Peptides against a protein of PDB entry 5OOQ. Designs and how they scored, part 187

Target 1, 227 residues: chain A of PDB entry 5OOQ
Amino acid sequence: YREDVRQVVTHPANALSFLQPGRLVEISVNGKDNYGWGAVVDFAKRINKRNPSAVYTDHESYIVNVVVNTMYIDSPVNLLKPFNPTLPEGIRPAEEGEKSICAVIPITLDSIKSIGNLRLYMPKDIRASGQKETVGKSLREVNRRFPDGIPVLDPVKNMKIEDEDFLKLMKKIDVLNTKLSSNPLTNSMRLEELYGKYSRKHDLHEDMKQLKRKISESQAVIQLDDL

## One batch from the design tools (peptide; made by RFdiffusion4, then SolubleMPNN)

Design b2_p27_5_s2 (from b2_p27_5, 8 letters changed)
Fold by OpenDDE base, seed 1:
Structure b2_p27_5_s2 (fold): chain B 227 residues (1-227), chain A 27 residues (1-27)
Amino acid sequence: as target 1 above (227 residues)
Amino acid sequence: EIEKFREEILAKLEKETSVLLTEEELK
């Protein structure tokens, strides 16, 4: 059930509006590399320059740059490529007893385990010397102050996800949490339908943004001609 | 002190979706 919720929460139609600079997100890359809580720098739609016709899944269609303070110190961070979520070999979080450093890593939405209610005030230039470390210190302090965990966005109350099937899923989870027997709602067909709805919503939203940009550009050209 | 801070943040989150934390608040 948690994975089902995560899939809905991290879908672009839901997640992107909460990925403002400084947003705290819990990061797990490839389901094994847990970086803990990081801070969002920015995000962009994933573009494959080598294969422009490449089609990505919804959860892989965006790249989110995040500051983490748990990068293994000997990780080849210099090999990180901007806007490339395929991390070089050796890029991993520090294990127990290992030293860590701050780094900005590109991840996909699928690497987001949870989205927090908290945001950090982010420096204007995170890539400037010392800025990542400043954010890293803030991250450490937040973790220290929330030893039981950083508050996570409520999908319904905070994120306003009101899909009927999702609400049913959440209800079932609540029932399970009360130790009442319930059948899983996570059949492939229902999930596909749910994701289909979100995909359509996302597509429409992107189309509208593109249209607005085109309109703005056209107006700008007209104004230039009038000068 | 930590508990007080946490309680304040949680109280804000009862009414607000998100809380922005400054560096000064996290000294």
Scores: peptide ipSAE 0.670, ipTM 0.960, DockQ to the pose 0.670
Fold by OpenDDE base, seed 3:
Structure b2_p27_5_s2 (fold): chain B 227 residues (1-227), chain A 27 residues (1-27)
Amino acid sequence: as target 1 above (227 residues)
Amino acid sequence: EIEKFREEILAKLEKETSVLLTEEELK
């Protein structure tokens, strides 16, 4: 269910309005490389100059530049290409015991795990000497102040996602969380609940597919009206 | 007019959905 919520939250129709400079976002690249919380620099629509006819999925159609302070020190950061989310080999976060540096990396919306309710005041020129390190220090201080985690935007209350299918999804999640907390499930009841969860998960996936279609259709209409 | 309305909505959204932290506040 968390992945389903993430897919809706990180869709361009919902996410882009909250990717202002300095917005804190939690970053996971390719589901393996966790950079932790970074700060948004800017974003742009993904354009392939070599193949202008290239069609990207909604979650891969924008590039977000983010400052991270967890880049492995020996990563080939000089090979990073602006607005190219395909990261060179060796670009990875530092593991425990390794030294890290600050870097600006281009990511897709699909690499956003969560969007925070906090924004950093960003320097005008992040590429200037020492500016990314300043942001890195600020990120460390924020993490220190929020040891239990940075507050995440509420999809309904904060992001105002009013899609009926999404609201149904959220209600189902709340009901499931309540049931999990209240019932010491015997092994037999756990199997029935797992089956019930599986059935509900299937229904939720279909609802999300319908939601994605409606969102895509709405975006197409907006783009046509903006011409 | 539509662009102005969009900007107003985005500005309101920014104010309601973000706490801005300055460098001074993070000292």
Scores: peptide ipSAE 0.259, ipTM 0.778, DockQ to the pose 0.318
Fold by OpenDDE base, seed 4:
Structure b2_p27_5_s2 (fold): chain B 227 residues (1-227), chain A 27 residues (1-27)
Amino acid sequence: as target 1 above (227 residues)
Amino acid sequence: EIEKFREEILAKLEKETSVLLTEEELK
């Protein structure tokens, strides 16, 4: 059931509006590499320059750049490619007893475990020397101040996910939690129908983003002509 | 005090969806 909730929450139609710079997100890459809480730098639609016709799933269709402070110190971070979510071999979080460093890693929406209520004020240029470490210090401090966990966005109250099937799922989870039942909610929900609805919202969001870019570009051209 | 800070943030989150934390607040 938690995975079902995660799939809905991390769908582009729901997640993208909350992935502002500085947004805290909990990161798990490939379901194995847990980086803990990181801070969003930015996100972009995934484009394959070599294969423009490549089709990605909704959860893999965007790349989110995040600052983490849990990267293993001996990880080959220099091999990281911007906007390439396929991480080089050896890129992993530090284990217990190992030293960690700050790094910016590109991830897909599928690698987001949870989205927090908190945002960090982000430096203007995260790639500048020392900036990622500043964010890393802030992340450590947030974790220290929230030992019981960083507050997570409520899918209904905060994210305004009002789908009836989703609400039913949430109610079931609540009942199970109350009963201290760890049993996963079975695939009883019409996830496909939910995704269909979210796909429409996603398309609208992308259209709006493209429109905003066009407007910005047009304004830039006008300013150049006035010079 | 850490507990006080946490309580303040949680109180804000009762009214606001998101809270922005500055570097100064996290010193």
Scores: peptide ipSAE 0.672, ipTM 0.961, DockQ to the pose 0.652
Fold by OpenDDE base, seed 5:
Structure b2_p27_5_s2 (fold): chain B 227 residues (1-227), chain A 27 residues (1-27)
Amino acid sequence: as target 1 above (227 residues)
Amino acid sequence: EIEKFREEILAKLEKETSVLLTEEELK
């Protein structure tokens, strides 16, 4: 059920409006590499220049750059490619007893475990010397001040997810948390239906945006020809 | 001090969706 909620929350239709610079997000890459809470730098739509016809899932269709302060010190961070969420071998969080460093890593929406209520004031140039370390210090301090966990966005109250199926899912989760009894199969089917609705909405929105851009570009070209 | 800070942030979050933290606030 938590995964079902996560999939809805991290869907582009819901998540992107909350991925402003400095937004705290909890990061888990490939379901095994837990970097903890990081700070969003920016995000962009994933474009494959080599294969423009590449189709990505909704959760893999955007790349989010995040500052983490838990990168293993001997990780080959120099091999990180901007806007490439496929991380080089050896890129991993520090384990217990290992030293960590700050790094900016590109991740997909699928690597976001939680989105926090808190934002850090971000430097204008995070790649400038010392800036990522400053953010790293802030991250450490936030974690210190919230030992029981950083506040997470409420999907309904904060994110305004008002889909009836999602609300039913949330109610079921609340009941399950209380009773420890739920049918996972029913929830999975509802998630699929909800995902389908979000996918269609997002596709339409993106199509409209692209169409508006094309119209604007065409008008601009006409105006230039009339000059 | 930490508890007070946490309480203040939580109080803000009752009224606001997001809270922006500055470096000075986190020194």
Scores: peptide ipSAE 0.667, ipTM 0.959, DockQ to the pose 0.658

Design b2_p27_5_s3 (from b2_p27_5, 7 letters changed)
Fold by OpenDDE base, seed 3:
Structure b2_p27_5_s3 (fold): chain B 227 residues (1-227), chain A 27 residues (1-27)
Amino acid sequence: as target 1 above (227 residues)
Amino acid sequence: KIEEFRKEILEKLKEEDFVLLTPEELE
């Protein structure tokens, strides 16, 4: 059930509007590397320069840059490639007893475990000296002040997910209040229906984004012509 | 102070979808 909820929440149609700069997100890469809560820098549609025709799943179709303060100090952070969510070997969170550093890492939506209700004020240039560390300090303080966990975005109240099947799922989870290993409410057909609905919404979102980009590009061209 | 801070944030979250925190608030 939790994974099903996560899949819906982290779908581009739902998640992107909540990935503003500074948004806190809980990060788990490849289901094993838990970086804890990080802060969103920005996001962009994933583009494969080597293979422009590459088709990604919905959850892998966007890259989210996030500041984490749990990067293992000896991780080869210099090998990180911007907008490449395939992290180099050795990039991992610090384990207990190890020292950590702040880093900006590119992740996919699939690496988001949860989206928080909190946002950090983000510096204009996160790449500037000391800025990541400032965010890192803020992250530490937030975690300190919320020892029981950072408030998580409510899929219904906050995200306004109104899908009937999803609402039914959420209601059942709420009623049961137990760790559920079975998924009686979701089957392949229902999942397909849900994804179908969100896919359509995602398509519309992408269309709008493309339109906005086109407008921006046109304006930029005009400005260049005015020079 | 921490408890008060947390309470304040939680109260804000009753009405707002998110709360923006500044570095100064988190010092």
Scores: peptide ipSAE 0.587, ipTM 0.951, DockQ to the pose 0.662
Fold by OpenDDE base, seed 1:
Formats: structure tokens, sequence, C-alpha cells
Structure b2_p27_5_s3 (fold): chain B 227 residues (1-227), chain A 27 residues (1-27)
């Protein structure tokens, strides 16, 4: 269900208005490379110069540039291409015991795990020498001061998502947090209906439906981590 | 100091949708 919420929160219709410069976002690339909290530099509509007719999913249709302070020091950051979210091989967060550096990476909305309620004051020229490191220091300090986690945007109170089905989903999650009982199939169906309101791409909706069914069928036991 | 800072930020977030943090505040 956390993924369900994330899909709604990170949809362009909801997320873009909260991606101001300095906005803190939690970053997970391809669901495996966790960079932790980074700071938004800017975002732009994704354009494929090689294939102008390329059609992207809603969550892949925008590129967000973010400053992270957890880049592995030996990552080939020089191979990063502006506004290209397909990261070169070797671009990864530092593991435990490894040294990290600050970097600006292009990500898709799908790589945003959560959006924070905090913003950092961003320098005007993040590409200037030392600027990303300054932001990196601020990120470290924020993490230090919030050991239990950086405050996350409330989808209803802060993001003003008023969709009835979404509200029902949130209520269901609250109930599940207390009862630890859920029906993934029912919730998946509701999410599909909800997503259909945001997305005009029929193919994407069907793909999502199929994927959610597979996920739900594979889940034998509902856990809080699955919410 | 950290606890006081967190408390202040959380209190602000009760009234505001976001809090902007300056480098000076994070020194």
Amino acid sequence: as target 1 above (227 residues)
Amino acid sequence: KIEEFRKEILEKLKEEDFVLLTPEELE
C-alpha cells in the first residue's frame, strides 16, 4: 500500500508543484539504489532527441535533477548526461564503509520514494565549484537533526489530494496499521481506478493493472512493510 | 539543541506546508 500511495504522490499531477528548488526528496533508483534524501535542483519534461516520438509513462515523463551526498566516490560521475535518467553503469550510492561524494543526478518521478516537508536554501548556481558540497553538508546536518526521519508531506493535508478513492485508500491503510489485515486485490483495484483518473494513457493503465494483480497474487501474507 | 530544533520545525509544520532551512540555521 505504500507503493500505491507513492504512485499517486509521485504522479506529475501531484508531485510537480512540490518539486521547488531545495525540496527534500528521498531517492531510490530502480527500486534498489537508495541514495537517501536529496535536494531538488530543478525538473523538466523529458524529451528524447534521438526519438522524438518516444512515449513515456507518466512517472517517467519528467526528469528531476537532485543533489545527493551519498554517491560512491569512484562512481563515473563524469559520464552522467544532463536530463538523461538512464544512469551509466557504476553510478551507485556508497555502501557501508565506502566513501561518498556529492553529485547532481537526473532521476525520474518513479525514483522518488517520498517528498519531504523541508526545503534547503539552494545556491543559484549548483554547478559552480563547491556549491553541491555546501548542499551536501546541509543534507548531512538535516539527517543528523532528524534521526527518526525527515518529515514527509501529508498527501491530504499538504498535497491537498481530495480524490475520494484515495481518501478511502488512506483510511484503509490506517486501519491496516492497527489491525494488520488487508485485501491487496481490492486495494489494487481501487488504485487502478484512481490512477485512471490521472492518466490518459490506456496502455499504462492496463500494464499497471496486470502488474498489481501479479504482485497481489504472489503475496501470501500482508505485512506492514507491504502497506 | 537538536531536540529543540526538531520541535521548532515540527511546530512550524503545523501551520505551514513546508519549512525553508538556511545554511545559517544548519551550521
Scores: peptide ipSAE 0.588, ipTM 0.950, DockQ to the pose 0.901
Fold by OpenDDE base, seed 5:
Structure b2_p27_5_s3 (fold): chain B 227 residues (1-227), chain A 27 residues (1-27)
Amino acid sequence: as target 1 above (227 residues)
Amino acid sequence: KIEEFRKEILEKLKEEDFVLLTPEELE
């Protein structure tokens, strides 16, 4: 269910209007490299100069530049290419016990785990000396002040996602979360049962996903015209 | 201090779509 929500939230039709400079986003690259919360610098439509006819999925069709403060210190950050989300080998977050530095990395929408409802005041020129470190310091402080997690945008209340199937999904998640909060062990077992039950209805879920994508695509076109 | 700050932010988020944090607020 979380992935389903993420797919809807990070779709261009929904996400782009919330990727203002300074917006906090939680970053996971390739489902492996977790950079934690970063701050959005900007975003742009993905263009392949070598292959202009390249077709990208909706979630890979935009590049988001983000400041992270968890880059491994010995990462070859000098090899980073602006607006190229294919990161060079060795670009990774610091592991436990390793030192980290601040860096600006280009990511796709698919690398966004969540979008926060907090924004940092961003310097005009993030690439100027010391600016990304200032943002990095702010990121550390935000994390310190929110040890239980940075607040995440509400897809319905904040993002105004009104798709009926999505609303049903959110209601189901709320019910599950409530149950997990009351009885963690019993609720976890029930959650597994529910997932199993829904797995049997894969066709319906896939149809719902496709419908949501179509609706989101239509909305994305409208939003892009407003940008 | 931290709890008060967090509370303030959460209260603002009840009425606002986002809260902008300045470097001065995060010193």
Scores: peptide ipSAE 0.588, ipTM 0.949, DockQ to the pose 0.742
Fold by OpenDDE base, seed 4:
Structure b2_p27_5_s3 (fold): chain B 227 residues (1-227), chain A 27 residues (1-27)
Amino acid sequence: as target 1 above (227 residues)
Amino acid sequence: KIEEFRKEILEKLKEEDFVLLTPEELE
């Protein structure tokens, strides 16, 4: 179900109006290279100069340039071609223990996992020295400040997707989430009972809230992974 | 500080479709 939602959300008819400069988007290229949250620079309709008659799928018909701060430091970023989503070999996110750098990469809509509710103020010239690094710092700080995840656009409330079938899908997901969240809530109550005894002595209220949310989200993700 | 920031952002998102963050706000 999540993939179905993603397909609708990332369709040009829905996504493009939310890809303003600075819009935070979560990026996964080719289903294997997870760059995390990046910031939109701009987008353009995909044009193949070599083959003007080339037909692309809807999700591959636009190129989105995004700033990421997770590029592997030894990636051949100099080989990146603006508005060419076919990334050179070796372009990949840094793995654990590897150093990363900021880079602007061209991606297709199909590489967007989610669209956030947050936008970063983007420099006028992102290609200028130090500008993408500034954005990268902002990205790091946003991630730090939202350890449980950056707020994601609501497809219905925010994106105003009113397709009947989609709404039915969302309702179904909501019902499932409600059912799934019932167990986390029960567990959370037990945690509250446990922590309530300690919270009288320690201000663990925030930690408890975060923990509850993480547990709930983790369980929801695990159970919804197959949806 | 972080909690207050998150709270502020989330409150804004109740009324706004997005929140714009500046580098200064994220220092």
Scores: peptide ipSAE 0.580, ipTM 0.948, DockQ to the pose 0.692

Design b2_p27_5_s4 (from b2_p27_5, 10 letters changed)
Fold by OpenDDE base, seed 4:
Structure b2_p27_5_s4 (fold): chain B 227 residues (1-227), chain A 27 residues (1-27)
Amino acid sequence: as target 1 above (227 residues)
Amino acid sequence: DIEEFRKRILERLKTEKSVLLTPEELE
């Protein structure tokens, strides 16, 4: 159901009006390359100069340029072509432990996982030196300030998607979520999470006590040497 | 304070279609 919602949300008829410069979007390219939240630079209808008669799906018919701050540092970003969503080999997000850089990448609507309810200030000339890094810093700060996740646009309340079938879908999802929240298994999982947090706190407290004892013992030894 | 900031933004989202965050607000 989540994918069904995503398909509707990212359809040009719904998404484009929310892809203003600076709009935060969550990005996953080809279902495997997760760049996290990025900021929209601009978008344009996809035009194939080599094949003007090319027909694209709705979700592939537009190219969105986005600033990401999670590009792998050794990615061949110089090979990126504006408005070409076919990314060169080696263009990928940084993995855990790898260094990342800011980059502007062209993506299709199909690569948008979520559309945020927030916008960043987008410089007029994002390609100017240091500008994408400024946006990248803002992205990091937003993520830091929203550890539970950046607010996502509500498809109905915010995006005003009023399609009857979609509304039915959303109602079904709400019902399922309610059932899941009321499920004893879900409650047990929450209890386990709480227990885990409690256990960690207990472990930390015990570690602190042990450290304090060691410090006290060391001080006692020093006092004995002064005797 | 991050919590205060988050609360402020969430309150703005109740009335504004989209909240624009400036670099100064994120410093």
Scores: peptide ipSAE 0.599, ipTM 0.948, DockQ to the pose 0.612
Fold by OpenDDE base, seed 3:
Structure b2_p27_5_s4 (fold): chain B 227 residues (1-227), chain A 27 residues (1-27)
Amino acid sequence: as target 1 above (227 residues)
Amino acid sequence: DIEEFRKRILERLKTEKSVLLTPEELE
């Protein structure tokens, strides 16, 4: 059930509007590499330059650049490429007893475990010397000040996910937390229906984004002609 | 101090969708 909620929350139709610079997100890459809480730098639609016709799942269709402060110190961070979520071998969080460093890593929406209701101030140029470390310090301080965990966005109250099936899912989770009754099959069917609805919303969002880009490009061309 | 900070942030979260934390607040 938690995974079902995560899938809905991290769907582009729901998540993107909350991925402003500085947004705190909890990161787990490939279900194995837990980086803990990081801060969003930016995000973009995933474009494969080598294969423009590549179709990605909804959760893999966007790349989110995030600052983490838990990168293993000996990780080949120099091999990281912005907006390339395929991380080089050796890129991993520090284990207990290992030293960590700050790094900006590109992740997919599927690598987001949770979205926090807190944001950090994000420097305009995170790649400038010392900036990622500043964010890293802030991350450490936030974690220190919230030992019981950073507050997570409420999917209903904060994210305003008002889909009836989702609300039913949430209610079921609440009931299950009090009463252990599992009906995974029913939940899976409802999840598929939810994904269908969200996919349609996402399509509309992408259309709008494309239109905005076209407008921006047209304006840029006009400005160039005026110069 | 930490508890007070946390309380303050939690109070803000009752009215705000998200709270922006400045570097100064986290010093």
Scores: peptide ipSAE 0.610, ipTM 0.951, DockQ to the pose 0.658
Fold by OpenDDE base, seed 5:
Structure b2_p27_5_s4 (fold): chain B 227 residues (1-227), chain A 27 residues (1-27)
Amino acid sequence: as target 1 above (227 residues)
Amino acid sequence: DIEEFRKRILERLKTEKSVLLTPEELE
């Protein structure tokens, strides 16, 4: 269910209007490289100059530049190419016991685990000396002050996602969360069962994607004009 | 105090679409 929510939340139709400079986002690249919470610098529509006919999925059609403070210190950050979400080999978050540095990395919407309800002040020139470190310091402080987690945008209350199927999904999640709080073991089994049933209703997810695509294209253009 | 800060931010989130944290607030 969390992945289903993530797919809806990170869809361009919903996410782009909340990716203002400084927006906190939780980052996971390729499902394995967890950078934690980062801050959005900017975003742009993904354009392949070498292959203009390249078709990207909705979640891969935009590149988001984010400041992270968890980059492994010996990562080849000099090999990072702006607006290229295909990260060079060796670009990874620091593991336990390793030193980390601040870096700006390009990611796709698919690499966003969650969108926070908080924003940091984003310097106009993040590439200037010391600016990314300033943001990194702010990130550390925010994490310190929210040990139970940075507040996440409410998809319904904050993002105003009013799709009926999505609302049904959220209700199911609420029911499951209530049951998990009362009986953790029963709730986990029911979550798996619901995930299994929802996987069979993949058609609803595709329909939601299609409907959101039409809305997304219009909203994305408006948002890009404002950046 | 971290708890007071967190409470303040949560209260702001009730009325604001998003809360912008300034560097001064995080010093």
Scores: peptide ipSAE 0.600, ipTM 0.948, DockQ to the pose 0.704
Fold by OpenDDE base, seed 2:
Structure b2_p27_5_s4 (fold): chain B 227 residues (1-227), chain A 27 residues (1-27)
Amino acid sequence: as target 1 above (227 residues)
Amino acid sequence: DIEEFRKRILERLKTEKSVLLTPEELE
């Protein structure tokens, strides 16, 4: 059920509006590399220049650049490619007893474990010398001040996910936390339906944005011709 | 006081969509 909630929360239709610069997100790459809480730099739609026809899943269709302060110090960070979520071999979080450094890593939405309700101030040029370390310091301090965990966005209250099936899912989770009885099959079916709705909504929103851009461009051209 | 800080932030979260923490607040 937690994974089901995560899938809905991290879907582009829901997550992108909360991935503004400085947003705290909990990061787990490939389900194995836990970087802890990082701060969003920016995000962009994933584009494969070599294969423009490449189709990505919804959760892999965007790249989110995040500042982490848990990168293993000997990781080959110089091999990181901007907007390439396929991380080079050796890129990993520091283990216990290892030294860590700050780094900006590109991740997919699928690598977001949770979205926090807090934001850090994000410098305009995070790649400038010392800037990511400043953010890293802030990350450390936030973690220190929230030893029980950084507050997570409430999907309903904060993210305003009002889908009936999702609400039912959340209620079931609450009940399960109290009664330990679950019907995974029913919840799975509802999740698939919900996912389908979100996917369609996202597609429509993207189409609308593209249309608005085209209209704006056309108007600009007309104005230039009239000048 | 960390406890006071947390309390303050949690109170802000009741009214704000998200709370922006400035470097000065985290010093």
Scores: peptide ipSAE 0.610, ipTM 0.951, DockQ to the pose 0.632

